# Designs tried in a protein design run: peptides against a protein of PDB entry 5NXQ. Part 85

Target 1, 114 residues: chain A of PDB entry 5NXQ
Amino acid sequence: EIQIPVSMAAEEEYLRSKVLSELLTDTLENDGEMYGNENEVLAALNGAYDKALLRLFASACSDQNVEKALSLAHELKQDRALTAAVKISERAELPSLVKKINNIREARYEQQLK

## One batch from the design tools (peptide; made by RFdiffusion4, then SolubleMPNN)

Design b2_p20_4_s4 (from b2_p20_4, 8 letters changed)
Fold by OpenDDE base, seed 1:
Structure b2_p20_4_s4 (fold): chain B 114 residues (1-114), chain A 20 residues (1-20)
Amino acid sequence: as target 1 above (114 residues)
Amino acid sequence: SKEKLLAEMEKIIDEYAASL
């Protein structure tokens, strides 16, 4: 059996999840109709999207590529995913990245208060 | 060592995924 590199698998899943999440979001915003489970489906898709991103993020951290990791962190949608990214950064011993991700979280908190 | 580091990170990701 051919082993698919983790990075390639993560990229593929990221792209797939991103497309599906965006399609659903756009459809709901345009049509304005809800059938009862769309929000749950969207949440699940966002979860899968962030999971795939976190794998890419972990790879970047393992390479000590702080700039790439930070760029990926900005693409994370859920706060809980940012929390996971902080934990990953701590394991990679990248305190500067930890601070930057926490800044992202704080900025999003402030935006929600508006 | 990088492999072990990635494994630890994957555990964090799994914990995240399990809480969805």
Scores: peptide ipSAE 0.687, ipTM 0.959, DockQ to the pose 0.792; fails the geometry check
Fold by OpenDDE base, seed 5:
Structure b2_p20_4_s4 (fold): chain B 114 residues (1-114), chain A 20 residues (1-20)
Amino acid sequence: as target 1 above (114 residues)
Amino acid sequence: SKEKLLAEMEKIIDEYAASL
């Protein structure tokens, strides 16, 4: 068995979770009805998606690649994932990134208020 | 070190995952 580098494994999981999350989301949006545990499945997929993305984010932060980290942060779906990204940024001593991620959070809050 | 930093970040990710 070929061992895959951690970064590649994270990318694979991210892409898989992204595709599945998007497929389920599109299905629910287009077909309109949820049955059984579909809500829980969607939540789980979003969680897995953000988890995988956070690993990519952490890698970018460790490289001090603020631009890449920020672009990844924009792809995070859950607010709690953004909170985790802030914590990661703090550990990486990237205060500018912390501010930018908090701006993302604030923007999403404002969108929810509309 | 970078390794130590990534380990600390993984703990944050684990905390996030535990909250799901």
Scores: peptide ipSAE 0.687, ipTM 0.959, DockQ to the pose 0.753
Fold by OpenDDE base, seed 3:
Structure b2_p20_4_s4 (fold): chain B 114 residues (1-114), chain A 20 residues (1-20)
Amino acid sequence: as target 1 above (114 residues)
Amino acid sequence: SKEKLLAEMEKIIDEYAASL
């Protein structure tokens, strides 16, 4: 078996998940109706997408690249993933990043109320 | 160390993944 670096594997999985998620989303939006297990598939894809992003996020944090980390955090879809990103930022001792990610969460909460 | 830090972060990611 070929050994692939973690960062490379994460990037590959992120790109794959991103493309598939976008394709499925576009298809559902175009067709209007969902049939079968599309909701389940979408949820699974979003989960895999965020998981891959979190690994990239962790890598950026370990490099103390706050700007890159923040950019990645904005791409996270699930609130639970943002929570994980906060925990990762805390472990990396990046309090400014913690605050900024929490701001992202708050902004999304406000959008949901509208 | 960086290695230790990444390992701790991976645990957080694993916890997230387990909650899906």
Scores: peptide ipSAE 0.689, ipTM 0.959, DockQ to the pose 0.792
Fold by OpenDDE base, seed 2:
Structure b2_p20_4_s4 (fold): chain B 114 residues (1-114), chain A 20 residues (1-20)
Amino acid sequence: as target 1 above (114 residues)
Amino acid sequence: SKEKLLAEMEKIIDEYAASL
């Protein structure tokens, strides 16, 4: 069996999850109505999407590529995923990135509160 | 080391994944 590099595997999963998540999201938004377990399926896909992103994020952090890491963090959908990204940044000893990700979280909080 | 760092990060990701 061929060993697949972790980063490549993460990228593959990210792309797959992204495409499917976007497709379903667009469908739900356009249709306006939710049927069956569509919300449940979307939530699961978003979780997988963020998980894949976090692996890419971790890789970027390990390379001390702060700009790439920050760009990836902006693509995270769930707040809990951003929380994970903060923890990862802390482990990587990247305090500037921690601050920037927390700013992302605060901005999203404000948007939710209107 | 970088390897140990990545391992720690993976633990965080696993924790996240477990909460899905």
Scores: peptide ipSAE 0.687, ipTM 0.959, DockQ to the pose 0.779

Design b2_p20_5_s1 (from b2_p20_5, 6 letters changed)
Fold by OpenDDE base, seed 4:
Structure b2_p20_5_s1 (fold): chain B 114 residues (1-114), chain A 20 residues (1-20)
Amino acid sequence: as target 1 above (114 residues)
Amino acid sequence: MPSKEELLEASEEIIEETFA
């Protein structure tokens, strides 16, 4: 049995989910179509997207690649995913990364208030 | 400090809990 490397699988899942999410968003925005399950579909896609990113994030943390990890964190869409990233960073004993991710969360909170 | 494997395992648990 051929095993796919975890990182490769995660990247494929990330790219796949990203494309699907973008396609759906573009379709809704450009074609003016609305579906009753739009929010559910988007939520599911966003979930899959963030999950894939978090796996890549964890991999970056395991490599002590803080810059890559931070870059990936910026791509996370959901606040709960950022929270997960913080937890992962804590487990990785990367306090500087924890602080930076929390700054991202705070910035997004402020933007939502505007 | 956790090993790479330990971190990945812990991370997977965090991810699963987050999206449960």
Scores: peptide ipSAE 0.730, ipTM 0.967, DockQ to the pose 0.845
Fold by OpenDDE base, seed 3:
Structure b2_p20_5_s1 (fold): chain B 114 residues (1-114), chain A 20 residues (1-20)
Amino acid sequence: as target 1 above (114 residues)
Amino acid sequence: MPSKEELLEASEEIIEETFA
């Protein structure tokens, strides 16, 4: 069995999930709506995407690479994932990152109200 | 400050709970 480093595995899963999400989105936009469980499929893909991204985020935090961590946080899609990123940042004792991620969340809340 | 390993383990728990 091939052993793959955690970070490499996370990157692979992130890329896979991202590509699948984009392909599905393009299909829905250009080739018509899917029938059946399209919303469930999208939710699952988004979940997998954010989950993989959060693992990369945690790795960046462990390296004290705040800039990279913040960049990754901006790529998160779901609010619950941003909340997870805040929790991870708190564990990493990176208060500046906590504040910046909370700003991202607040900005998205405001956008939803418009 | 947690060790790198401790942070990664704690993060995995947070992630699992988030998407349970």
Scores: peptide ipSAE 0.727, ipTM 0.967, DockQ to the pose 0.889
Fold by OpenDDE base, seed 1:
Structure b2_p20_5_s1 (fold): chain B 114 residues (1-114), chain A 20 residues (1-20)
Amino acid sequence: as target 1 above (114 residues)
Amino acid sequence: MPSKEELLEASEEIIEETFA
């Protein structure tokens, strides 16, 4: 059995999910047609995207690379993914990163209210 | 401070719980 490093596997899944999500979004926007399952498909793709990013995020945290971790957190789309990033940061004992991610989350909440 | 391996394992659990 060929074992792929966690970072490589995460990167591959991230890129795949990102490309698929973008292609689907572009197609829907271009065609102007909405199908019944399109939102569900998009949600699933976004889930896979964030899931892959979180693995990269965890890797960055394990390397104590706070800057890289924070950059990755900014790329997360879903609030639940940001919450997961906070939990991971707490496990990594990176309180500064916890605060910064919470700031991202709060900023997004405020933007949604506008 | 957790080791790299311990953190990755804990993170995987958090990710699985988040997207269950």
Scores: peptide ipSAE 0.727, ipTM 0.967, DockQ to the pose 0.882
Fold by OpenDDE base, seed 2:
Structure b2_p20_5_s1 (fold): chain B 114 residues (1-114), chain A 20 residues (1-20)
Amino acid sequence: as target 1 above (114 residues)
Amino acid sequence: MPSKEELLEASEEIIEETFA
């Protein structure tokens, strides 16, 4: 059996989760109504999406690709995922990335307050 | 600095904890 590199597996999962999340979101937005467990499904998809992104993020950090890691962090949706990204950055000993991700979190907090 | 493998392992633990 062929072993798939972690980065490739993460990319595949990210793409799958992203497509499903976007399709469902677009459908719900276009229909203008929520039916059944659609909200629950969307939440689950968002979780899977961020989880997949974080694996890509970790891979980028492991490659010392700070710019790629930062770009991926911007794509994260949930605050808990950003928190995870900070923790990963700390483990990677990338303090500059930690600061930049914290700035993303702060910016989102400010948006929620408006 | 952690090795690539060590970082990936630690990251997976963080991810699992986050979405537990």
Scores: peptide ipSAE 0.730, ipTM 0.967, DockQ to the pose 0.878

Design b2_p20_5_s2 (from b2_p20_5, 7 letters changed)
Fold by OpenDDE base, seed 5:
Structure b2_p20_5_s2 (fold): chain B 114 residues (1-114), chain A 20 residues (1-20)
Amino acid sequence: as target 1 above (114 residues)
Amino acid sequence: MMSKEELLKESEEIIDETFA
């Protein structure tokens, strides 16, 4: 039996979740048809998307690849996911990454305040 | 410093807790 590397599985899940999230978003924007559950579905897809990204993020951290980890963190959508990324960075003993991710969070907070 | 395996395990726990 062939075991699929964790990173490959995570990448597949990320891509799948990303595509589905984008397709749903595009459908809602283009058709405007709401069935009452689209927001819930979108939230679930965003969750899956961020989960997959965080697994890739953890992998990057384990490789001490700060630049890759940071790039992945920028792709995270939910604040709770950024918080998770901070926690992972702390466990990985990457204080510079912790600071940079917190800067991302702060920047998003600033945007929300406008 | 945590090993790669340990970090990945703990990360998975963090992820699971985040999206519980």
Scores: peptide ipSAE 0.725, ipTM 0.966, DockQ to the pose 0.842
Fold by OpenDDE base, seed 2:
Formats: sequence, structure tokens, C-alpha cells
Structure b2_p20_5_s2 (fold): chain B 114 residues (1-114), chain A 20 residues (1-20)
Amino acid sequence: as target 1 above (114 residues)
Amino acid sequence: MMSKEELLKESEEIIDETFA
């Protein structure tokens, strides 16, 4: 079995999940019809995508790279993932990052209400 | 303040709980 560093694995999964998620999303948006388990596939891909991002996010936090962490947080798709990012930021003792991520969440809430 | 290793470990737990 080939073993690769966790960070590299996370990056690989992020990129793979990102591409597949985007392709599937575009397909669903263009088709306008749902067939089979498309919603389940999308949910699974988005989950994997956010998981990979959060691992990269945690790595950035551990490096005290707030700007990189914040940029990664912006790429998160699910609100639950943003919540996780806040928790990770709190553990990393990065209160400024906590505030900025909460601002992202608030902004998305406002967008959903419109 | 947690070490880098501890932070990564706890982060993984947070991730697992989030997507359980």
C-alpha cells in the first residue's frame, strides 16, 4: 500500500471533490430534472469536499496563517462546515478568524433570506 | 495553547462529529 502524507491526501481529495462537485452541480442546474440518486451523490460530494477543506483549514490554523485559513473558509459550501471552522478557530485561539468566519455565516444567512 | 499536533487531532474530531 502506498502511503502519502495526510496533507497531500487532503489536497488531492479537495481538488477531486471540487471538480466533481462543480461538474455535477452544473449538470443538475442545466438539466433541470432529477434522476435517480443525483441529490444523494451531490450531497456526498459536497460533504467530502468540505471535509477536505476543513482539514486544510485546520492545517492553516496550526500554521497561524489566518489569511489562508480565511480564504479556505470562504470556499466552504455547507453552513455546518462553517460552524466547524469556527470551532477549529476557537481551539486555535484565533479570535479574529472566529469573527471573520461568523461574518461569512451571517452574510450567507442574509442572502438566503432574500 | 495546544500544540500543532493536538490542534490537528482535535480538528479531526470536530470534523468527524460535524459529518457524523
Scores: peptide ipSAE 0.730, ipTM 0.966, DockQ to the pose 0.848
Fold by OpenDDE base, seed 3:
Structure b2_p20_5_s2 (fold): chain B 114 residues (1-114), chain A 20 residues (1-20)
Amino acid sequence: as target 1 above (114 residues)
Amino acid sequence: MMSKEELLKESEEIIDETFA
């Protein structure tokens, strides 16, 4: 049996979840029809999406690639995922990255407060 | 300082806890 590298598996899941999330979003925006479970499906897709990104994020941190890690963090959708990214950055002993991710969180909080 | 392998394992645990 062929073993797929972790990075490739994470990338595959990221792409799959991203495409499905975008397709669902586009369908809802263009067709305007709701079935009642779209929010649950979207939440599940967002979860899978962020999980895949976080695995890529962890890999970038392990490579000490702060710029790549930060770019991935910007793509995270859920606040809980950003919190996870902070924790991972702390374990990786990347304080500058911790600060930058916290800035992302603060910016999103301000946007939600209008 | 955590090894690369240890960091990846710890990260996976953080991810699992986040989305439990």
Scores: peptide ipSAE 0.724, ipTM 0.966, DockQ to the pose 0.839
Fold by OpenDDE base, seed 4:
Structure b2_p20_5_s2 (fold): chain B 114 residues (1-114), chain A 20 residues (1-20)
Amino acid sequence: as target 1 above (114 residues)
Amino acid sequence: MMSKEELLKESEEIIDETFA
């Protein structure tokens, strides 16, 4: 009946997925319990998290809010999500944002090599 | 240049493809 704006729904999903991801991470780190499916659960949660962020990111791009978009991009966890953000930025004709997101990717690559 | 609506639509497609 009541239609919730997409951006509002995305924000809610983002927050929910973020909390769940953090709770799971904290549980694994603090309790050390292993059930054999942690990686799959984390992957699913991270996926949902990044998907929600990307929707917010797209919204920010549509508003030409580069600063907000960039801030959201920094919160993305998966490289594939950053790649998606680049694609979205290209569609939005925001080359400066494309460059900055690629810089984020490069920085993460360098960190992984260490 | 795409409209806001078109951008959001394209973005959703990109997202779906990314996490398919």
Scores: peptide ipSAE 0.725, ipTM 0.966, DockQ to the pose 0.840

Design b2_p20_5_s3 (from b2_p20_5, 7 letters changed)
Fold by OpenDDE base, seed 4:
Structure b2_p20_5_s3 (fold): chain B 114 residues (1-114), chain A 20 residues (1-20)
Amino acid sequence: as target 1 above (114 residues)
Amino acid sequence: MPSKEELLAASEEIIDETFA
């Protein structure tokens, strides 16, 4: 049986989830079609997206690639995903990354208040 | 400091509990 590397699998899932999320968003914004469960579908897709992205994030952390990890963190959509990224960063003993991700969270909180 | 493998394993646990 062919085993796909974890990083490759994560990238594939990330790309798939990203495309689906974008397609759904585009459809709702441009076509205006509402099905009653679109928010749930979007949430599920966003969940899958962030989940896949966090695996890439973890991989970057394992490589001690803080810049790549931070770039990936900026792509996370949900606050819970950012929290997960902080936890992963702590496990990776990357305090500078922890601080920067917390700054992202704070910035998003401020944006939500506007 | 955790090894690469240990970090990835811990990360999977964090991810799983986050999206449980």
Scores: peptide ipSAE 0.729, ipTM 0.968, DockQ to the pose 0.881
Fold by OpenDDE base, seed 2:
Structure b2_p20_5_s3 (fold): chain B 114 residues (1-114), chain A 20 residues (1-20)
Amino acid sequence: as target 1 above (114 residues)
Amino acid sequence: MPSKEELLAASEEIIDETFA
């Protein structure tokens, strides 16, 4: 099997997952009800999306590109993915990024409480 | 400070654990 660079593979998977996730999300929002395993499919797509995005995030951190990393973190959908981003940032020894991502998490927590 | 390779490897472990 032909090996593809990690960053390229991550970008391709991210784009694919993003498109499919958005399409499904739009469909669910428009229909207003769930049929069959739609929620399961959405969860799987969102998981794949965040997973791919985190790989891009890690790449940005490795490049010491804090701005790009932060931008990517804002695109993460799941809280568990943000937690992963914090852990990655800690490993990268980027404390400013850690703080900023934690701020994102806190902001989302506050929104969920309303 | 970890090398680029070390960071990417550690990140992959974190990702795998997150979505296990």
Scores: peptide ipSAE 0.729, ipTM 0.968, DockQ to the pose 0.889
Fold by OpenDDE base, seed 1:
Structure b2_p20_5_s3 (fold): chain B 114 residues (1-114), chain A 20 residues (1-20)
Amino acid sequence: as target 1 above (114 residues)
Amino acid sequence: MPSKEELLAASEEIIDETFA
C-alpha cells in the first residue's frame, strides 16, 4: 500500500471539504431548505474544512513559509480554528504570524458587532 | 526551534483537541 504524504492527504481532504461546502451552499441558495438538517451538515462540513486547512497551515509553518501560512489562515472559517492556528504558530516560534492571525480574529469580532 | 516532524506532531494534537 502506498503511503500518501501528510501534506498531500491534507490537500485532498481540504479540496473535498471545500467542494462539498460550496455545493451545499449553492443548493441552499437555489433550492432552499434540505431535509431540515442543513445546519448540522454545514457545521460538520465547516469542521472538516477547517481541520484540513489547519493541517496545510501546519505544513506551511513547518516550512517557515509565513506568507503561505497567513494566506491559509485567512481561509479559515471558524474562530476556534483561528485559535488553533495561533497555537500552532506559537509552537513554530513564529511570533509575527501569531500577531497577524490575532489581528484576523479581532477584525472578525468587530465585524460581528456591526 | 522544533523540527518539522515535532511541529507536525504537536499541530496534530492541537487540531484534535480543537475539534474533539
Scores: peptide ipSAE 0.729, ipTM 0.968, DockQ to the pose 0.886
Fold by OpenDDE base, seed 5:
Structure b2_p20_5_s3 (fold): chain B 114 residues (1-114), chain A 20 residues (1-20)
Amino acid sequence: as target 1 above (114 residues)
Amino acid sequence: MPSKEELLAASEEIIDETFA
């Protein structure tokens, strides 16, 4: 069987998880309830979303496409995902990207404090 | 610099550890 390239597979998973995450978010905002496990479902979807993004991120790093990688990093929702992106960037030996992602993290921390 | 394959493999490991 034809093996789907990593980037394509990641993109498909990203789109699926993004749509579901957005749908759930909208539902919670409008209805406020869904089977009593809304938070757990949302967390799981956010996890899947960030996982997919990180795979795209890794692909971008492998291409030495710092701009694309940085753009993807901005789309990450969870701090743990940003941390993962830093680790991936370090493994990719992209110190400039490491710094930029850390700046994203710092900016989000500052936003939370205000 | 790691090869593309090596980076992707390492990244997958990082991802798995992050969301374990």
Scores: peptide ipSAE 0.727, ipTM 0.968, DockQ to the pose 0.883

Design b2_p20_5_s4 (from b2_p20_5, 6 letters changed)
Fold by OpenDDE base, seed 5:
Structure b2_p20_5_s4 (fold): chain B 114 residues (1-114), chain A 20 residues (1-20)
Amino acid sequence: as target 1 above (114 residues)
Amino acid sequence: MMSKEELLKESEEIIEETFA
């Protein structure tokens, strides 16, 4: 059976999710409303977006490409996704990356408290 | 240390659990 490389599949899904997310955002900003379910659609898109990014993140970790992994982590939107990135980093035995991602989480947490 | 393939597999499980 034909298998698609994880990185290629993740990249395709990321691009798809990113485009759709951007289109939705543009629509909300320029047209106001769609069908009254914008929040639900956005949540679903954000989930798909972060999932795709995490797969790319995992690929970067597997290549021991810490800089690429960190860059991808900064693009994650949801806190739960950052938590997943930490777990993946731990499995990859990249403690410096773990610390840096936790710093991202802490910074965002502090921002939410304001 | 986990192999590349094993890490990717484990990561996919983490991702799926995160967004279940």
Scores: peptide ipSAE 0.726, ipTM 0.966, DockQ to the pose 0.829
Fold by OpenDDE base, seed 1:
Structure b2_p20_5_s4 (fold): chain B 114 residues (1-114), chain A 20 residues (1-20)
Amino acid sequence: as target 1 above (114 residues)
Amino acid sequence: MMSKEELLKESEEIIEETFA
């Protein structure tokens, strides 16, 4: 059996979830139809999306590539995913990255209040 | 400082816990 590197698997899942999420979003915006389960489907897709990104994020942290890690963190959609990124950064002993991710969270909180 | 392998393992646990 051929073993797929963790990073490649994560990238594949990221691309798949990203495409599906965008397709569903565009469809709902265009048609304006709600069948009752769209929010649940979107939540699942967003979860898969962020999950894949976090694996890429962890890989970047393991390489001590702070710039790449931060770039990936900006692509995260859910607050819980950002929290996970903070935890991973702490384990990686990257305090500068922790601070920058917390800044992202704070900025999003302020945006939600408007 | 954790090794690359250890960090990836612990990160996977954090990810799974987050989306459980």
Scores: peptide ipSAE 0.725, ipTM 0.966, DockQ to the pose 0.838
Fold by OpenDDE base, seed 4:
Structure b2_p20_5_s4 (fold): chain B 114 residues (1-114), chain A 20 residues (1-20)
Amino acid sequence: as target 1 above (114 residues)
Amino acid sequence: MMSKEELLKESEEIIEETFA
């Protein structure tokens, strides 16, 4: 009945996913428990997390808020999410943001190679 | 240039495609 703004819903989902992801990570790191499905669970959580972030990212782009968009992009975990952010930035006609996000991707690639 | 609404719509499509 009461309509919740999409942005608020996305933010809530982002926060929820973030908390769950962090809790799971902390549990695995600190308790050392292995259940055999951690990677699958993490992947699902990361997906939900990045999806929520991307919706916020798109909103920021629509507002032409490049600074906010970039800050959100830095919070993205998966490379595919960064790729999506690039696509969204292109649609938003924000070439400077495209470049900066690609720089993030490149930096992460370099870190993975080390 | 796309409107805000159009951008959000296409963005959602990109997102869904990315995580399909």
Scores: peptide ipSAE 0.726, ipTM 0.966, DockQ to the pose 0.836
Fold by OpenDDE base, seed 3:
Structure b2_p20_5_s4 (fold): chain B 114 residues (1-114), chain A 20 residues (1-20)
Amino acid sequence: as target 1 above (114 residues)
Amino acid sequence: MMSKEELLKESEEIIEETFA
């Protein structure tokens, strides 16, 4: 049985989750009808999406690729995922990345207050 | 400084805890 590299598996899951999330979002926006647990489905998809991204993020951190890691962090949707990214950055001893991710969080907080 | 393998394992634990 062929073993798939972690990064490849993470990329596959990311793409799958991203496509499904976007498809469902577009469907709701275009067809305009809410049905029962649609919000719960979206939340689950967003969770899977961020989870996959964080695995890619961790890989980038392990490669000391700060620019790639930061780009991935910008794609994270949930605040809890950004918090996880900060923790991972701390473990990777990348203080500049920690600061930049915290800036992302602060910017989103300010946007929510408006 | 932890190894690459250790970082990935620790990261996976953080991720699983975050979405538990």
Scores: peptide ipSAE 0.725, ipTM 0.966, DockQ to the pose 0.836

Design b2_p20_6_s1 (from b2_p20_6, 8 letters changed)
Fold by OpenDDE base, seed 1:
Structure b2_p20_6_s1 (fold): chain B 114 residues (1-114), chain A 20 residues (1-20)
Amino acid sequence: as target 1 above (114 residues)
Amino acid sequence: SMDEELEELVEELSKEIEEK
């Protein structure tokens, strides 16, 4: 059995989840149709999306590619995912990345308050 | 390896995200 490398699998999952999330978001924003479960579907898609990104993020951390890791962190949608990225960065012993991701979290908190 | 360790951590943290 041929197994797909983890990085390739993560990229494919990311792209798939991103497309589906964007399609749903565009439909809700443009058509305004609600059937009662759109928010749940969107949450599930966002979860899968962030999970795929976290895999890529972990790979970047493993490669000690802080710039790539940070760019991926900016693409994360959920605060819980950013928290996960911080924990991954701590385990990878990348304190500078930890600080930068926490800055992203703080910026989003401030934006939500306004 | 670090790659394997971080991947395991991702799986653990992903489960936490899905449960909440």
Scores: peptide ipSAE 0.476, ipTM 0.904, DockQ to the pose 0.101
Fold by OpenDDE base, seed 4:
Structure b2_p20_6_s1 (fold): chain B 114 residues (1-114), chain A 20 residues (1-20)
Amino acid sequence: as target 1 above (114 residues)
Amino acid sequence: SMDEELEELVEELSKEIEEK
């Protein structure tokens, strides 16, 4: 199981990372420990988190479960992960999903401007 | 299969994400 140094993170960020760690542990086969400052720990968790989601996303696409795939896409945190989801959707020949994911990306861009 | 193809794609894309 992924272990996070509690002394390195504020309460809110610790809770965030803990949730991600638990989810990661549930979705990945390998366990590990992370060291470093709060930002480094969270960055690593976010990366692994999105990677895990992308695997689930791909599975949903394979099943032609567009609704599940879209739901998972909304849970992706990094823009690069959304981009990956688009590529997966394209390979799966799900153009409607591609459009919807791009809408998510555009919405997030707009939110950053506000 | 499509599942295998997409999984391979995920692995490739994940490596790309990890490298950045």
Scores: peptide ipSAE 0.468, ipTM 0.900, DockQ to the pose 0.102
Fold by OpenDDE base, seed 2:
Structure b2_p20_6_s1 (fold): chain B 114 residues (1-114), chain A 20 residues (1-20)
Amino acid sequence: as target 1 above (114 residues)
Amino acid sequence: SMDEELEELVEELSKEIEEK
C-alpha cells in the first residue's frame, strides 16, 4: 500500500474543502434560502478547511518558510484556527511569525466590533 | 524531528477544534 505524504494529503483535503465551502457559500449568498442543515454543513466544511490549512501551515513552519506560513495563516477562517497557528509557530520557534499572526487575529477582532 | 513534532501538535490542535 502506498502511503501518501502528509503534505500532499493536506493539500488535497484543503482544495476539496475549499471548493465545497465556496459552493455552499455561493448558494447561500445568491439564493438567500436555507434548506435545513446548510449552516451546520458549512461549519463542518470550514472546520475541515482550516484543519487542512493548519497541516500545510505546520509543513511550511517546518521548512522555515515564514512567508508561505503567513500566507496560509491569512487564509484561515476561524479564530480558533489562528490560535492554533500561533501555537504551532511558537513550537517552531518562529517569534516573528507569532507576532504577525497575532496581528491578524487582532485585526479580525476589530472587524467584529464594527 | 521538528516535522514530526509539529505534525503531532497539529493533530492535537485539530482534535481541539473538532471538539468545539
Scores: peptide ipSAE 0.472, ipTM 0.903, DockQ to the pose 0.102
Fold by OpenDDE base, seed 5:
Structure b2_p20_6_s1 (fold): chain B 114 residues (1-114), chain A 20 residues (1-20)
Amino acid sequence: as target 1 above (114 residues)
Amino acid sequence: SMDEELEELVEELSKEIEEK
């Protein structure tokens, strides 16, 4: 059985999801239509994208690379993904990272309130 | 190990994200 390192698998998944997400975004911006299922496709792609990022995030946490983890957290799109990142950070016993990610969440909440 | 534990946590949390 061939085992691929988690980080490599996560990177592949991230790149794939990112490319598809970007293609979808570009199509919506330029053409404005994706066969009537734009929202569903976007939601699915965003989910896969964030999942891939969370794997990379967890790897960074495992390596105690707080700066890399934080950078990855900034790339997360969904609030629930940020919440997941907080939980991962807590399990990794990185309280400074927890605080910084919560700051990201708070900033996004403030933007939503405007 | 921590990496294995965090990977499992990611899988659990990711399922929650994708189910909603």
Scores: peptide ipSAE 0.473, ipTM 0.903, DockQ to the pose 0.101

